# Designs tried in a protein design run: peptides against a protein of PDB entry 6IDX. Part 159

Target 1, 380 residues: chain A of PDB entry 6IDX
Amino acid sequence: KELAKLSADVTFATEFINMDGIIVLTRLVESGTKLLSHYSEMLAFTLTAFLELMDHGIVSWDMVSITFIKQIAGYVSQPMVDVSILQRSLAILESMVLNSQSLYQKIAEEITVGQLISHLQVSNQEIQTYAIALINALFLKAPEDKRQDMANAFAQKHLRSIILNHVIRGNRPIKTEMAHQLYVLQVLTFNLLEERMMTKMDPNDQAQRDIIFELRRIAFDAESDPSNAPGSGTEKRKAMYTKDYKMLGFTNHINPAMDFTQTPPGMLALDNMLYLAKVHQDTYIRIVLENSSREDKHECPFGRSAIELTKMLCEILQVGELPNEGRNDYHPMFFTHDRAFEELFGICIQLLNKTWKEMRATAEDFNKVMQVVREQITRA

## One batch from the design tools (peptide; made by RFdiffusion4, then SolubleMPNN)

Design b2_p18_4_s4 (from b2_p18_4, 12 letters changed)
Fold by OpenDDE base, seed 1:
Structure b2_p18_4_s4 (fold): chain B 380 residues (1-380), chain A 18 residues (1-18)
Amino acid sequence: as target 1 above (380 residues)
Amino acid sequence: SSRFEKRKKLMEQAAKER
């Protein structure tokens, strides 16, 4: 207990480390011997002293043994562990993951996000905070090939629902530390959109063109059986499609694929449009048909608006930006749905369409409408 | 806590190294 308090002092820490004191602490953890009287209390103070000593940055985290890692991971994976030991074990794992890629690899083999989810279902906000912090550390340090897997694990309805119900909608005020961890988790999740945001459409890719054809089909052929695959497009069909792409509000009515060659937002805009058309079909059809039937130059160009709105949302949400230590702002909405970005797009495109009508906008007012919509989104 | 501030900085640093 006294050692744990004194370990916060850099002078004491330096002398204790010079006496190989930290090695003694690691060996106490490695022994795993529950046979000592007051073992849980002794272990909690040992882990506290170890953390405080390591937080001086005098000793490399790479000094820890695989046995030490397994013991700490064991305290996190076991259901019947003292809360004090659990809290310190989560904090040690977080620190190991953040400080060393080699320790990340070893820890990622010993623990799963599923095991960490159990620590979010508790009433202790400190445990919840350290559990999310460890998830964030694992997500941050994951190699590129595993980032999508970590994202998919986070994109599991279960983790989001637990965070929403037990953390965000909990009966307790969210502390600044938890708010920061929720912010970091949100940033790391949005950074998965960066690839699609920076992916240019290939106008020669037939599969990507088929998505644009599907957008047209859903808007204008809603009663037609999908079995009428557009056979060899006669010139009349090409002319019909050009009219339909104009009514959809694409800038390039002849080749709408060209509108998705700009990055940002690249293919992410097409993903949002397709999601809206498939998941919110009635809303999509209503927006498109309401603007396609206008002859008064007050038509809202859906295709152009969807692209520029996707770009705006990426800017507002800072897609591709790194987590900042000073920020703690998170959007609870992003924990409510698996496709929360696309759902936000679906809300914002309706807001844009409404704002366009209220302003009695024309194509010349496009940038003014987008500015008003930006202000509305950022105030909500 | 002072520890929380250290971890925030470390996380931001680790993000920059990514």
Scores: peptide ipSAE 0.356, ipTM 0.913, DockQ to the pose 0.902
Fold by OpenDDE base, seed 4:
Structure b2_p18_4_s4 (fold): chain B 380 residues (1-380), chain A 18 residues (1-18)
Amino acid sequence: as target 1 above (380 residues)
Amino acid sequence: SSRFEKRKKLMEQAAKER
């Protein structure tokens, strides 16, 4: 206990480390010897002292053995561990993951996000905070090939539901530390959109062109079986498509693929449009047909609006920004759905369409409508 | 806590190295 307290002092820590004191602490953890009187209390103070000593940055985290890592991971993965030990073990694992890629690899083999989810279902906010912090550390330090797997784990309805119900909607005020960890989690989740936001459409990619054609099909031929592959259409069919792409509100009516060559928002805008068309088909068809039937120059160009709205949402949500130590702002709505960004897009495109009508806007008013919509979104 | 501030900085640093 006194060692744990003194270990917070840098002068004491330096002297204790010079005496190989930290090696003694690691060996106490590695031994796992439960035969000692007050083992749990002794272990909790040992882990405290170890963590405080390591937080001085005098000793590399890579000094720890695989046995030590397994013991600490064991305290997090086992259901019947003292809360004091669990808290310190989560904090140690977080620190290991953040300080060393080698330790990240070893820890990622010993622990799963699923095991950490159980620590979110508790009434202890400190345990919840350290569990989210460790999840964030694992997500941040994951190599690019594993980031999507981590993303999919965060995309688990269960994790988001637990965070929403047990953390965000908990009967307690959210502390600054928890708010920061929720912010970091949100940033890391939004960074998954960055790839698509920065992906240019290839106008020669037939699969990408088929998505644009599918948007046309859903809007205008909703009863037609998709089995009518766009064979080499006659000149009459090409002229029909140009008209349809105009009615969809694309800027380039001849080659709508050109509207998706600008990054941001690149392919992310097309993803949002396709999601709306497939998941909210009635809403999509209504928006498109309502504007396509207008001859009064008050038509809202859906395609252009969807692209610029996607870009605006990326700007508002700061997609691609790094986690900042000074921020703690998070959006609870992003924990409500697995496709929360696409759902937000679906809400905002309806808001845009409504605002366009209310303003009696024309194509010349486009930027003014977008400014009003931006203000509406940022005030919500 | 001082530890929380250290960990936030470490997280931000690790994000910049990514």
Scores: peptide ipSAE 0.352, ipTM 0.913, DockQ to the pose 0.900
Fold by OpenDDE base, seed 5:
Structure b2_p18_4_s4 (fold): chain B 380 residues (1-380), chain A 18 residues (1-18)
Amino acid sequence: as target 1 above (380 residues)
Amino acid sequence: SSRFEKRKKLMEQAAKER
């Protein structure tokens, strides 16, 4: 206990480390000797002292043995561990993951996100905070090939629902530490959209063109039996599609694929449009048909609006930006749905369409409408 | 806590090294 307190002092820490004192603490953990009277209390103080000593940055985290890592991971994976030991063990693992890629690899083999989720289902916010912090550390340090797996683990309804119900909707104030960890988790999750945001459409890719054609089909042919597509000659059909793409509000009526060649938002805008068209079909059809039936120059160009809104949402959500130590702003809405970005897009595109009508906007007012919509989104 | 502030900095540093 006194050692744990003194270990917070840098002068004491330096002298204690110079006497190989930290090695003694690591060996106490490595031994796993439960036979000592007051083992749990002693271990909790040992882990406290170790963590305080290491937090001075005098000793490399790579000094720890694989046995030490396994013991600490064992305290996190075992269901019947003292809360004081668990808290310190989560904190040690977080520090290990953040300080060393080699330690990350070893820890990622010993623990699962599923085990960490169990520590979110508790009333102790400090345990929850360190559990999310460790998830964030693992997500951050994951190689690119494993980031999608971590994303999928977050996209698992279970993790999000637990965070929502046990953390965000808990009967307690969210502390600054927890708010920061929720922010970091949100940033790391949104950064998965960066790939799609930076993916240019290939105008020659038939599969991507078929998605644009499907958007047209859903908007204009949804009530028409596909069998009655008039077999009008290829030129009349091309001219018809050009009209349809104009009614959809694409900038390039001849080849709408060209509208998705600019990054950002690239293919992410097409993903949002397709999601809206498939998941919220009635809303999509309504928005398109309300504007396609107008001849008064007050038509809202859906295609252009969807692209620029996707770009705006990426800017507002800071997609591709790194987590900042000074920020703690998180959006509870992003924990409510698997496809929260696409759902946000679906809400915001309706807001845009409404705002366009209320402003009696024309194509010349496009940027003014987008500015008003930005202010509405950022104030919500 | 002082520990939390150190870890936020470490997280930001680790993000920059990515």
Scores: peptide ipSAE 0.347, ipTM 0.912, DockQ to the pose 0.885
Fold by OpenDDE base, seed 2:
Structure b2_p18_4_s4 (fold): chain B 380 residues (1-380), chain A 18 residues (1-18)
Amino acid sequence: as target 1 above (380 residues)
Amino acid sequence: SSRFEKRKKLMEQAAKER
């Protein structure tokens, strides 16, 4: 206990480390010797002293043995552990993951996100905070090939639902530390959109062109069997499609694929449009047909609006930005749905279409409408 | 806590290294 307090002092820590004191603490954890009187209390103080000593940055985290890592991971993976040991074990794992890629690899083999989810289902907000912090650390340190798997694990209804129900909708005020961890998790999740946001459409890619054709089909040919391969189109069919792409509100009516060559928002805008068309088909068709049937120059160009709205949402949500230590703002909405960005797009495109009508806008007012919509979204 | 502030900085630093 006194060691744990004194370990916060840098002078004491330096001298204790110089005497190999930290090695003694690691060996106490490694031994797992439950034979000592007050083992749990002693272990909790040992882990506290270890953390305080390591927080001085004098010793590399890579000094820890695999046995030490397994013991700490064992305290986190066990269903019934002393709360004081669990909290410190989560904090140690977080620190190991953040400080060392080699320790990340070892920890990622021993700990699953599923095990960490159990620590979110508790009334102790401090444990919840350390559990989310460890998830964030694992997500942050994950290799690029594994980031999508971590994202998919977050997109799993279970983790989102537990965070929503046990953390966000909990009967306790969210502390600044928890709010920051929720913010970090949100930022790391939004950064998965960056790839699509920065992906240019290839106008020669047939699969990408088929998505644009599918948008046209859903809007105008809802009763037509998809078996009519677009490739056999006579010049008359190409001219018909140009009219349809104009009605869809694309800037390039001849080759709508060119509208998706600008990054941001690149292909992410097309993903949002396709999601809206497939999941919210009635809303999509209504927006397209309402504006395509107007002859009064008050048409809201859906295609252009969807692209610029996607770009605006990426700017508002700071897609691709790094987590900032000073921020704690998170959006509870993103914990309510697996495709929350696309759902937000679907809400915001309806807001845009409404605002366009209310302003009696023309194509010349486009930027003014977008500014008003930005203010509406940022105030909501 | 002082520890949380240290780890926030560490996380931000680790994010910049990514």
Scores: peptide ipSAE 0.346, ipTM 0.912, DockQ to the pose 0.898

Design b2_p18_5_s1 (from b2_p18_5, 8 letters changed)
Fold by OpenDDE base, seed 2:
Structure b2_p18_5_s1 (fold): chain B 380 residues (1-380), chain A 18 residues (1-18)
Amino acid sequence: as target 1 above (380 residues)
Amino acid sequence: SAFDLRRRRMEAAAREAK
């Protein structure tokens, strides 16, 4: 107990570490020997002292043994562990994951996200916070190939549900530390969009062009009787497509693929448009047709608007940026839907279309409309 | 606080992971 308190002092810590004191603490954890009176209390203070000593950055985290890691992971995986031991064990694992890629690999083998989810189903917000912090650390340190798998896994869907029900909708006010961890989780998840945001469309890729054709088909061919014979020459068909791409509000009516060569938002804008067209088909068709039937120069160009809105949302959400220490603002919507970004896009594109109408905007007012929409989104 | 230290470590680790 006294050691745990004194370990916060850098002078004491330096001398204690120089005396190999930290090695003694690690051996106490490794031994697992319950033979001592007040073992749980002693262990809790040992783990506290260990954390405080390691927080001075004098000793590398790589000094810990595999036995130590297994003992700490064991305290997190066991269903009935003392809360004080569990809290410190989560904090130690977080610090290990953050400070060493080698320790990350070992810890990722010993613990599952499912085990950490169990620690979210408790009333103790500190335990919940450390559990999310460890999840965030694992997410951050995961190889790029595994990050997407973690996000798509059933565990992630379940994690969002548990966070929503037990943390966000909990009967207790969210503390600043928890709000920060929720913010971090949001940022790390939105950073998975960075690849698509920075992916340029290849105008020669037929599969990508077929998505643009699908957008056209959903907007215009759903009402056309299949009886119109395929026999109109290739030129008339190209001219028809150019008209349709104009009605869709693409900047390049001849080759809409060129509108997706700018990064950001690259292919992410096309993904959002396709999601809207498939999942919210009635909303998509309404927006396109309302603006395609206007001859009064007050048409809102859907394609251009969707691209610029996607870019704006990426800027607002800071896609590709690292979590900031000072921030604790998170969007509850992120935890309510699997495709939260695309759903946010679907809400915001309707807001944009409404704002365009209210302003009686023309193509010259496009940037002014986007500024107003930005203010509306950032105030919500 | 112990949280502030971990927060700084997370930011440092995030900078190293980019």
Scores: peptide ipSAE 0.066, ipTM 0.794, DockQ to the pose 0.810
Fold by OpenDDE base, seed 4:
Structure b2_p18_5_s1 (fold): chain B 380 residues (1-380), chain A 18 residues (1-18)
Amino acid sequence: as target 1 above (380 residues)
Amino acid sequence: SAFDLRRRRMEAAAREAK
């Protein structure tokens, strides 16, 4: 107990470490010997002292044995562990993951996100915070291949539902630390969009061009059987498509693929448009047709608007940026849906279309409309 | 710093264990 308290002092920590004291603490954990009276209390103080000592950064986290890691992971994965031990074990694992890639690999083998979900289904917000912190640490340190898997695990309706119901919609005020961890989780989730945001459309890729054609088909020919392969359209068909792409509000109505060559938002804008067209087809068709039927120059260019809105949303959400330790702003909406970004896009594109109409905007007012929409989104 | 947050978390945990 006294050791745990004194371990917060850097002078004491330095001397204790110089006396190999940290090795003694690790051996106490490694032994797993429940034979001592007050084992749980002793262990809790041991873990506290260990963590406080390690937080001074004097000793590398790589000094810990695999046996130590397994014991700590065991305290997190086993049911009915003392809350004090669980809390410290989560914090130790977080620190291990954050400070050592080699320890991350070992911990990722011993612990699953599924096991950490159980620690979110508790009334103790500190346990919840440390569980999310460990999830975030694992997500942050995951290799790119595993990061997608973790994202898929987060996209699992279960984890999102638990965070939403037990954390965000919990009966307790969200503490700053929890809000920060929710922010971090949000940022890490949005960073998965970075690849698509930075992917340029290849104007020569037929599959990507077929998506643009599908957008046209859904808007103007929704009753046509998709089996009508875009045959080598006669010049008359090409001219019709050029008109349709103009009505869709692409800047390059001859070759709309060129509008997606700018990064950001690259292909992410096309993904959003396709999602809207497939999942919210009525909304998509309405937005397109309401603007395509106007001859008054007050047409909202859907294609251009969708691209610039996607870019704006990426800027607002800081896609590709690392989490900032000082921030705690999170959007509960991103915990409600697996395709939350695309759903946000679908809401915001309707807002943009409405704002465009209300302003009686022309193509010259485009930037002003976007500025107003930005203010509306950031105030919501 | 992340260290300060961790330290605060541990201090909070140490207080609740009393």
Scores: peptide ipSAE 0.026, ipTM 0.624, DockQ to the pose 0.049
Fold by OpenDDE base, seed 5:
Structure b2_p18_5_s1 (fold): chain B 380 residues (1-380), chain A 18 residues (1-18)
Amino acid sequence: as target 1 above (380 residues)
Amino acid sequence: SAFDLRRRRMEAAAREAK
């Protein structure tokens, strides 16, 4: 206990480290000897002292043995561990993952996200906070290939549901520390959109062009009897598509693929449009047809609006940026749906369309509408 | 706090991971 207090002092820490004191603490953990009276209390203070000493940054985290890692991971994976030991073990694992890629690999072999999710189903917010912090550390340090797999895994859906039900909708105020970890998880998850945001459409890629054609089909051909498909020559067909792409509100209504060559938002805008068209088809068709039937110059260009809104949402959500210290702003909606970004897009595109109508906007007012929509989104 | 120090480590680690 006294050692744990003194370990917060840098002068004491330096002297204790110079006397191989950390090695002694690690060996106490490695021994796993439960036979001592007050073992749990002693272990809790040992782990506290170890963490405080390591927090001075004098000793590399790579000094820890595989046996030490297994013992700490064991305290997190076992169902019946003292809360004090569990809390410190989660904090130590977090620190190990953050400070060493080699330790990350070893820890990722010893613990599962499922085991960490179990620590979210508790009434102790501190345990929940450290569990999310460790999940965030693992997510941050995961190789890029594994990050995508972790995000798409059933574990991630379950994790979001558990966080929503046991943390966000809990009968207790969310502390600043928890709010920060929720923010970090949000940032790390939205950063998975960066690849699509930075992917340029290839105008020669037929599969990508077929998606744009599918957007046209959903908007205009869903009610058209296939018998009236004009069997007329390739030129009339091209002219018809150009009209339809103009009605969809693409900037380049001759070749809409060119509108997706700008990064950001690149292909992410097309993904959002396709999601809206398939998942919220009635909303999509309504927005497109309401603006395509207007001849009063107050048409909201859907295609252009969708692209610029996607870009704006990426800017607001800071897609591709790292989590910042002191930020604690998280969106509860992020935890309500697996495709929360696309759902947010679907809400915001309706807001944009409404705002455009309310402002009686023309194409010249486009940037002004986008500014008003930005203010509305950032205040919500 | 020990928590603030861990936050700084996370941010440092995040900067190194880019």
Scores: peptide ipSAE 0.080, ipTM 0.804, DockQ to the pose 0.808; fails the geometry check
Fold by OpenDDE base, seed 1:
Structure b2_p18_5_s1 (fold): chain B 380 residues (1-380), chain A 18 residues (1-18)
Amino acid sequence: as target 1 above (380 residues)
Amino acid sequence: SAFDLRRRRMEAAAREAK
C-alpha cells in the first residue's frame, strides 16, 4: 500500500527501479499464488505500484514476460474477479497495447472484444471506462486489415448497442473520463471512412459510372428497368443525360465522375448519395425533384451540395485524424445505427435543402448556405 | 495528462473496493 503511493514519486520510482523492484512486482503477479492471506488486496496494490512505476517511462513495457501478460489477461477474461484487480488489469493492458506493438499482438491473442463487452454490462462506470479504453487502444493499434474486421464484426453492432443501453442511456451521469473514451471510440469508428474519403473516382471505371447512372435512374426513371445498358446511348441520350446531371446539381454536367476526383471527400460522397437514394428513396426523390422543376435560379444543386456536405461532415467528425486527449464531445446518434454516418448525411442534406429554401439562395450564395448549415450542425 | 487520469481512476477504485 505504501509502495503503491510512493511509486507515483519519480525519485522513489527511480531508486526502486534501480533496485530491481519492478522485477519483484512482476514475479509476484506471475506466481499466481492465491493461497496468501489478503491476496486480492496485496495483488491490487502490486498492480497499482507496477502501473505507477511504468508510467514514469524509465522502463520499457517490452520487459514484461508472456506469463505476466497471460496472468493480467486472465484477470480480465475471468467472470469472478475482484473489481480492484479487474480495473488495474484493464489499465495495465491498455498501457501495454498503447506503448508496444509487440505487446498488442500478444494481448490481441489472449483477449477478445467480446470479453471486454461483458465489462460494459456492469454498474461500475470506472470498469466500463477502462474496458472502452482498452477497446480503443486495441482499435488504435490494430493493423488496417484487422481494423476492418473489428468494424464489420458482430462485436461492433453488439458493442454499440451495449454502450448505448448501459453507458449512454444509463441512470447515472457520464463522467468526463467516460465521455472522452466515447469520443475516442467515435473518432476511431469514423476513421474507417478514411479509405473511401481518400479514394478518387476513376472517370473511366464503368462500375463507378454506373452508380452515378443509378442515381439518375432512381431520380427520373424510377419505373425503368435497370437492365437497359447505359452504354448504347444515341446523341439524344447523351444530351438527355447532360440535362439530368444538371438537374441533379453536379458541377460537371457532361461527366459527373469528375466531381468525385477531388479528395476529400472522393468516393465517400458517392456512397452517401447512393445510400440516400436506396435506403431513403422518397427523401432523395423529393429533394431532387423539388430542385429539378425550378427555373427561378433558386434550385439547390444536390450533387455539389452532397459532395461539400460530405466533406464538411468529415471535417466536423475529424475523419482521418487521431483523437485529441483534451476532447470529450461525443454524439449519441452514432451509437444508434450501424450506418450512422450515412444517416447523419441524410439528415444534414435535408437540413441543407431546407436552409437553402429559407435563405432563398442562388448558386452565388452556396458558400453562405454551407456556413449556416455548418453552424446548425455544430450546435445540434 | 493520461497519467493523471489513470492515477485518479486507480485511487477512486481503491476507495470503492474498501
Scores: peptide ipSAE 0.026, ipTM 0.619, DockQ to the pose 0.045

